# Peptides against a protein of PDB entry 6B4J: the designs that were tried, part 199

Target 1, 315 residues: chain A of PDB entry 6B4J
Amino acid sequence: DITMQWYQQLQDASMQCVLTFEGLTNSKDSQAKKIKMDLQKAATIPVSQISTIAGSKLKEIFDKIHSLLSGKPVQSGGRSVSVTLNPQGLDFVQYKLAEKFVKQGEEEVASHHEAAFPIAVVASGIWELHPRVGDLILAHLHKKCPYSVPFYPTFKEGMALEDYQRMLGYQVKDSKVEQQDNFLKRMSGMIRLYAAIIQLRWPYGNRQEIHPHGLNHGWRWLAQILNMEPLSDVTATLLFDFLEVCGNALMKQYQVQFWKMLILIKEDYFPRIEAITSSGQMGSFIRLKQFLEKCLQHKDIPVPKGFLTSSFWRS

## One batch from the design tools (peptide; made by RFdiffusion4, then SolubleMPNN)

Design b1_p25_2_s3 (from b1_p25_2, 9 letters changed)
Fold by OpenDDE base, seed 4:
Order: C-alpha cells, then sequence, then structure tokens
Structure b1_p25_2_s3 (fold): chain B 315 residues (1-315), chain A 25 residues (1-25)
C-alpha cells in the first residue's frame, strides 16, 4: 500500500528527528536546558502570534521563523536566540515548529475556522523554503489525525483499548476517553488546516515553482476517502470540513472533472454514509448534504470564510 | 451506470476519466 508506505516513511523520519535531538532534550546541563527552552519558545511563539489582523504582521512572523531556520539570530523573550547555540538546535526547532503548526490546527482552527488561512499560508511558505519542516508537519498531522492521510487504524490482537483509541486520534486521560464532540472538533481543525495548506502559496516567495504539497494532494485525499468505507459521523464531518475549505480551489483547478467528483460523492457515496449514520449523528450528514446540494444547484463553491484577500496583504 | 469509487484503487481514481458523469443542468 503506497499510502501506508508514505505514512510510515514520514513517521520514521519524525522518530529519527527526535532521536537526533535527544541529547538536547535529555541534557541535565543548566545551559543546555536554557538553550532548549529558548529554542522552543523561538519556534512556537511566532506561530501562536499568527492572526487575521494584518498582512504586515504576518510577514514579520514569517521572516522571523525563516530567519531562525536559516541559522540567523532572532529576538525571543528579550534574548537573542539561534539554532547554532547547539548542534541539535536546528532539528529540535524544525520538529517543534512543525508540532506547533499542527497544534494550532487542533486548537485554534478547531475553535475559529477562519484561523486556518493565516496559519496555513505561513506553513506553506515555510515548507517551500524548508521541506523538512513540511515533512514533519505531515508526520505530526498524520499521527494526531490519521484521517488526514487518510487511513483508518485497525485494532490488532493484544492491543489495549486505550492505545487503539489514541491511534484513532482520541485523547485518553486517566482511563477516560475524550467526548466525541471534542474529538471531532479537533479533527475538523486539523483537516481544515491541511485543506488550507494545500491551496495557499506565500505571496512573497517564488510562486513560479510548484507547490511542495499542493492541490493534487487534495484530489488524492478525496480519491482515497471515496475508496474507503465511511466511518460513522467522522467521514461526513471531515469531508464537509475539507470541501468547505478547499472545494473552491479544487473547482478552479480541476473544473468539470471536480464537478463530476462532487456528483459522484452525492449520488454514489452519500448512500453509504447514510447507511451508517444513526439518528443522533444525522446532523453531520445533513450538513454535508446541504452543502453539496447548494454547490451543485448554484454551480459554484463559495470562497471559504477567512480566505486571505489582496486587502489583507496591503494592511 | 458508472461503477462506485470503492471499486477502484487510489491511483485509478486519481487518473479516472469522469466524463461519464454528466454535469447537472
Amino acid sequence: as target 1 above (315 residues)
Amino acid sequence: EPPPPFEYSEEELIGRDLEKYPLPE
């Protein structure tokens, strides 16, 4: 399975990265601990500062992240910080940065869907310049949200139920599994972030180059989802999230072919979703249905709320 | 009738000719 091989390769690369900077993370030396904390803050704080307020501020954040990844000193927490402070500093920063982008999907985008776009455009631009960060973003995303691959983790003989629940993306704390609504909210945020990344290019980069992980991966994702048996509540929720965020971009890119894909979803895939949808889960299904029916009726997919405009970049 | 998408591999779906699916009027 090519998809599973790709998934495993990314996970292996992520694990190898962790092993590479283990010396920094496990150091008992006070100076090394200080460097670690400074690097962690330098990698994560700029991402947390991403907002929809002004394009100029977003550019400053991007430049700061890029400078850090380029080995230049950056100001963080009132101190000059550089990845050159430790031989493992770059690997650590790349990992923590990628982790933070995915975490913003899980938390910020989950609560505020429009936040997907400013986060995604920075992530896309950084990925273009730093491919390893992109691979690590995928690795973190895939681990937290296997539906972003997509694949459905299977229960294996001898596996603990809690471990299986975690593989499915649930948080399990003190033997209590996360509530379904919270789970779906987090998964939605991560899928929305991913759907935004694959369509956005940093406007100040070399846009003549091919997107490092572009809309072709959106087509791939849809194709893979449609080849899988739907999961109760999950498939309807995430398919809606994905199409709401990147449906307009996919429509523009693939035109008639994409409309035919939407018809295929409506006519051939909907009955399969409906067949596994309980009365208590009908809300997600109805939302997806109404979205697709509206799009097909109007022969248009709306630009998603929060999509970055030229006016944003002039602010 | 066009075959359902689950009868095809991911690669087949990516490359699939969807011309057999008419656009709504």
Scores: peptide ipSAE 0.028, ipTM 0.662, DockQ to the pose 0.036
Fold by OpenDDE base, seed 1:
Structure b1_p25_2_s3 (fold): chain B 315 residues (1-315), chain A 25 residues (1-25)
Amino acid sequence: as target 1 above (315 residues)
Amino acid sequence: EPPPPFEYSEEELIGRDLEKYPLPE
């Protein structure tokens, strides 16, 4: 399976990255520990500062992240911090930055769907300049949300139920599995972030270059989902999240071909979702149904709420 | 009844004209 090979290649690259900076992370030296903490803060704090307030502030955040990844010193916590402070500094920062972007999907976007767009445009712009950060974003995303690949992890003989639940993306703490609503909320945030990344370009970059992970991956994701058996509640939820965020962009890019895909979803795939939907899961099902029916009836997919406008970039 | 969904490979769906699904007039 080509999709599973791609998944495994990204996971292997991520694991190799972790091994590369293991010396920095496992060091008992006080100076190395200080450098690690400074680099971690420098990589993650700017991402946490991303907001919908002003385009100018977003540019400052982008420039700071890019400067750090370029080996330039940046101010963090009142100190000058550079990836050159340690030989493993760059790999560590790339890994932690990518992890933080995915975490913002899992937490911030999960709670505030509109936050997907400013986070995604920064992530896309950084990915364009630093491809390794993009690969690490995918690796972190795929590990936390296998549905972003997409694939459904299978239970293996002899596997503990908790380990299987973790593979499915559930958090398990103190032998208690995460509630389904919280799980779906986190998965939703990550899918929405991904759907935003594949359609957005940093406006201050070289727009003549091809998007490093563009809308063709949106088509691929839909194609792969349609070739899978639906999962109860999960498929209806995430398919809605994906289409709400990137459906307008896919419609504009693929035109008639995308409408054929949408009809296929409504007529062929949607009944398969219905067949596995329990009475307690009708909310996600009804939401997807209403979205598809509205789009097909109006022959239009709305621009998602929170989409960045020209006025945002002038602010 | 709509014909049973053919399982299309990912590659087929990416490149395929879904001719069996005409747009509503």
Scores: peptide ipSAE 0.043, ipTM 0.630, DockQ to the pose 0.036; fails the geometry check
Fold by OpenDDE base, seed 3:
Structure b1_p25_2_s3 (fold): chain B 315 residues (1-315), chain A 25 residues (1-25)
Amino acid sequence: as target 1 above (315 residues)
Amino acid sequence: EPPPPFEYSEEELIGRDLEKYPLPE
């Protein structure tokens, strides 16, 4: 399976990255520990500062992240920090930065869906300049949300139930599995972030270059989802999340072909979702249904709430 | 523009392998 090979390759690359900076992370040296902490803060704090407030602030954050990744010193926590402070500093920062982007999907976007867009545009822009960060974003995303690949992890003989639950993306703490609503909320955030990344380009970059992970991957994702058996509650939730965020962009890009896909979802895939939807899970199904019915009726998919406008970039 | 109504029947859509669905050029 090509998709699973791709998944595994990204996971392997991510694992190799971790091994590469293991010397920094495992160092008992006080200076190395300090450098690690400073680099971690420098990589993650700017991402946490991403907001919908002003385009100018977003640019400042982008420039700071890019500067850090470019080996330039940046101010973090009142200190000058550079990846050059340690031979493994760049790999570490790339990994932690990518991890943080996905974490913002998992946490911030999960709680505030509109936050997907400013986070995604920065992530996309950084990915264009630093492809390795992009690969690591995918690796982190795929690991936390296998539905972003998409694939459905299978239980294997001899596997612990908790490990299987973790593979499915659930948080398991003290032998307690995460509640379904919280799980879906986190998955939704990550899918929404992904859906935003694949459509957004950093406006101050070289736009003539091909998007490093563009809307063609959105088409692929949808095609793959639709060729899979639906999962109860999960499929309806994430399909809605994806379409709400990038449906307008996919419509504009693929026109009639995308409408054919929406019709397929409504006429073929919906009954399959419905057949596995329990009475307690009808909320996600109904939401998806209403969304698709509205889109098909109006022959339009609305621009998602929080989409960055020209006015945002002038602020 | 979206396809007109009834361009595709449910029967025509059932069993479609979208992995083979080409991206528009």
Scores: peptide ipSAE 0.024, ipTM 0.608, DockQ to the pose 0.069
Fold by OpenDDE base, seed 5:
Structure b1_p25_2_s3 (fold): chain B 315 residues (1-315), chain A 25 residues (1-25)
Amino acid sequence: as target 1 above (315 residues)
Amino acid sequence: EPPPPFEYSEEELIGRDLEKYPLPE
């Protein structure tokens, strides 16, 4: 399975990255601990400052992240911070930055869907300049949301139920599994962020280059989903999230071919979703149904709410 | 778990004849 091989390669690369900065993370030295904390803040705080308010502010955040990754000193917490402060500093910052982008999908986008676009455009732009950050974004995303690959983790003999639940993306704390609504909310946020990343380009970069992880991966994602048995509530939810965010972009890119896929979803795949949908789970199903019917009726997929306009970049 | 359905390649999905399901007018 090519998809699973790709998944495993990214996980292995992520694991190898963690091993490379163990000296920094496990150090008992007071100065090393300080450097670690400073680097962690420098990597994560700018991402948390991303907002929908102004394009100029977004550019400042991007420039700060890029400067940090380029070995330049940046101001963080009132101090000058550089990845050169420790030999493992760059690897650590790349890992923590990627982790933070995914966490913003899981938390911020999950609660505020429009936040996907400013976060995604920064992530995409950083990915163009720093491919390793992109790979680590995928690794973190895939681990937290296997549906972003996509694949459905299977229960293996001898596996603990809690471990299986975690593999599915559930949070398990004190032997209590996360509520389904909270789980789906987090998964939705991560899928929406991913759907935004694959369609957005940083406007101040070299646009002549191919997107490092573009809409072709959106097509692949849909094709892979359609080749899988639907999961109750999960498939309907995430398919809607994905199509709402990147459906317009896919329509523009693939035109008639995308409409063929949309018809296939409506006519062949949607009945399979319906067959596994209980009366208590009709909300996600109905939402997907209404979206598909509206798009097919109007022969158009709307630009998603929160999509960044030229006016945003002039602010 | 039921076995996964027959897998279509991206090319097969693109090439699929959907004449029986035309886009609504």
Scores: peptide ipSAE 0.019, ipTM 0.592, DockQ to the pose 0.028

Design b1_p25_2_s4 (from b1_p25_2, 8 letters changed)
Fold by OpenDDE base, seed 3:
Structure b1_p25_2_s4 (fold): chain B 315 residues (1-315), chain A 25 residues (1-25)
Amino acid sequence: as target 1 above (315 residues)
Amino acid sequence: DPPPPFEWSEDELIGRDLEKYPLPE
């Protein structure tokens, strides 16, 4: 399976990255520990500062991240920090940065859907300049949200239930599995972030180049989802999240072909979702249904709330 | 007539003509 091979390759690359900077992370040297912490803060704090407030502030954050990844010193926590402080500093920062982007999907976007766009545009722009960060974003995303690949992890004989639950993306702490609503909320955030990344380009970059992971991956994702049996509650939830965020962009890009895809979803795939939807899970199904019906009726998919406009970039 | 979506490979679905599902007039 090509999709699973791709998934595994990204996971392997991510694992190799971790091994590469293991010397930094496992060092008992006080200076190395300090460097590690400084680099971690430098990589993650700017991402946490991403907001919908002003385009100028977003640019400052982008420039800071790019500078850090470019080996330039940046100010973090009142200190000058550079990846050159340790031979493994760049790999470490790339990994932690990518991890943080996905974490913002998992946390910030999960709680505030509109936050997907400013985070995604920075992530996309950084990905263009630093492809390795992009690969690591995918690796982190895929690991936390296998539905972003998409694939559905299967239980294997001899596997611990908790490990299987974790593979599915659930948080398991103290032998307690995460509640379904919280799980779906986190998955939704990550899918929304992904859907935003694949459509957004950093406006101050070289937009003449092909998007490193563009809307064609959105089409692929939809196609793959439609080729899979739906999962109860999960499929309806994430399909809605995906379409709400990038449906407008996909419509503009693929036009009639995308409308055919929506009709396919409504006519052929919906009954399959409905068939596995329990009475307690009808909320997600109904939401998806209403969204698709509205889009098909109006022959339009609205621009998602929080989409960055020209006015944002002038602020 | 194209097979149902779940019978398509990823590549087939991506590249397949979806004429089976015409747009409403």
Scores: peptide ipSAE 0.020, ipTM 0.628, DockQ to the pose 0.035
Fold by OpenDDE base, seed 5:
Structure b1_p25_2_s4 (fold): chain B 315 residues (1-315), chain A 25 residues (1-25)
Amino acid sequence: as target 1 above (315 residues)
Amino acid sequence: DPPPPFEWSEDELIGRDLEKYPLPE
């Protein structure tokens, strides 16, 4: 299974990354602890500062992240911070940066869908310059949201229910599983971020190069989803999220072939979703249905709300 | 876990005979 091999390879790479910086993370030395905290802040604070306010500010954030990853000193928390402060500093920063991007999908995008675009364009630009960060983004994303791969984890004999729930992407705290609405909200945020990443290019980079993880992965994602049996509530929700964010881009890229895919979803896949949708779960299904019907009727998929315009980059 | 079903590649999916689903008028 090619998809599962890819998934496992990314997880293994992520695990190996963690092992490489264990010396930094497990150090009892006061200076090492300080360096760790400074590097963690330097990696994560700029990502948290990403906003829809101005393109110029977004460029400053990008430049700061890129400088840090390039071994240059950056100002963070009133101090000069560099990955060269520790031999494991670069690996640690790459890991924490990637983790933070995914976390912004899980939290910020989940609550504010429009935030997907400025976060995604920075992530895409950093990925172009630092491929390892991109791989780690995927690893974090896949682990938190297996539906981004996509695959649906299955219950294995002898597995604890809580472990299975965690594999599905649920948060389990104090033996209490996350509520379905909160779970879907987080998954939606991560899928929306992913859908934005695969279509956006950093405007100040070398745009002549192929996107490191472009729309072809969006096509693959849809293909894989359509080859799978739908999961109740999850498939309808995430398919809508994905299409709302990147449907316009996929339409422009694949044109008639994408429309054929949409018709396939409507005519062949919708009945399968409907068959597993309970009366109490019809909301997600109806939303997807209405979106698809509107797109097919108008022969157009709208540019998503929050999409970055030329005016944004001039601000 | 059973392996996921066969994944359509981009080229395979594009190459699929979807003409039975004509574009809406």
Scores: peptide ipSAE 0.028, ipTM 0.646, DockQ to the pose 0.030; fails the geometry check
Fold by OpenDDE base, seed 1:
Structure b1_p25_2_s4 (fold): chain B 315 residues (1-315), chain A 25 residues (1-25)
Amino acid sequence: as target 1 above (315 residues)
Amino acid sequence: DPPPPFEWSEDELIGRDLEKYPLPE
């Protein structure tokens, strides 16, 4: 399976990255610990500062992240911080930065869907300049949300239920599995972030270059989902999230072919979702159905709420 | 709308490995 090979390759690359900076993370030296913490803060704080307030502030954040990844010193916590402070500094920062982008999907976007766009445009722009960060974003995303690949992890004989739940993306703490609503909320945030990344380009870069992970991956994702058996509640939820965020962009890019795909979802895939949907899960199904019916009726997919406009970049 | 450069039938869209045969951008 080509999809599973791709998944495994990204996970292997991520694991190799972790091994590369293991010396920094496992060091007992006080100076190394200080450097690690400074680098971690320098990598993650700018991402947490991303907001919809002003395009100028977003540019400042982007420039700071890019400077850090380029080996330039940046101010963080009142100190000058550089990846050159340790031989494993760059790999560590790339990994932590990528992890933080995915965490913002999992947390911030999950709670505030509009936050997907400013986070995604920064992530896309950084990915364009630093491909390794993009690969690590995918690796983190795929690990936390296998549905972003997409694939559904299978239960193996002898596997503990908790381990299977973790593979599915559930958080398990103190032998308590995460509630379904919280799980879906986190998965939704990550899918929405991904759907935003694949359609957005940093406006201050060389836009003549090909997007490093563009809308063709959106088409692929939909195709793979449609070729899979639906998962109860999950498929209806995430398919809606994906289409709400990037459906307009996919419509503009693929036009008639995308409308054919939407018809396939309505006519062929909906009955399969419905067949596995319990009465308590009808909300997600109904939401997807209503969205799709509205789009097909109006022959238009709306621009998602929070989409960045020219006025945002002038602010 | 301009016609798509390659038109797939509904059955073809479901059955195709679209990773191998993506729609043109």
Scores: peptide ipSAE 0.016, ipTM 0.604, DockQ to the pose 0.063; fails the geometry check
Fold by OpenDDE base, seed 2:
Structure b1_p25_2_s4 (fold): chain B 315 residues (1-315), chain A 25 residues (1-25)
Amino acid sequence: as target 1 above (315 residues)
Amino acid sequence: DPPPPFEWSEDELIGRDLEKYPLPE
């Protein structure tokens, strides 16, 4: 399975990255600890500052992140911070930055769907310049949301139930699994972020180059989902999230071919979703149904709410 | 082999393994 091979390769690369900077993270030296904390803040704070307020501010954030990744000193917490402060600094920063992008999907986008776009455009732009960060974004995303791959983790003999739940993307704390609504909310945020990343280009980059992880991956994701049996509540939820965010872009890119995909979803896949949908899960199903029917009826997929406009970049 | 995706009718697309036939950018 090429999809699973890709998944595993990314996870392996991520694990190797962690091993590479373990000296920095596990150091008992006071200076090393300080450097670690400074680098962690420098990597993560700018991402947390991403907002829909102004394009100029977003550019400043991007430039700061890029400068940090380029080995230049940046101001963070009133101090000059550079990845050159430690031999493992760059690897650590790349990892933490990628982790933070995914975390913003999990938290910020989950609560505010429109936040997907400014976060995604920065992530895409950074990915273009720093492909390792992109790979690490995927690795973090895939680990937290296997449905972004997509695949459904399987229960293996001898596996603890809690470990299986974690593999499915659930948070388990003190032997308590998170509620389904919270789980789906987090998964939705991550899928929406991903759907935004694959369609957005940083406007100040070299737009003539191919997107490092573009809409072809959107087609792949849909294809893979449709080749899988639907999962109760999850498939209806995430398919809607994905199509709402990137359906317009996919429509524009693939035109008639994407409409064929939508027809396939309606005629072939929807009945399969319906068959596994319980009365308590009808909300997600109905939402997807209404979205699809509206799109097919109007022969249009709306631009998602929060999509970045030219006016945003002039602010 | 099935025709490439661009040659498929809507009916022919139904039930196919779409991952085997990715659309290019």
Scores: peptide ipSAE 0.020, ipTM 0.629, DockQ to the pose 0.056

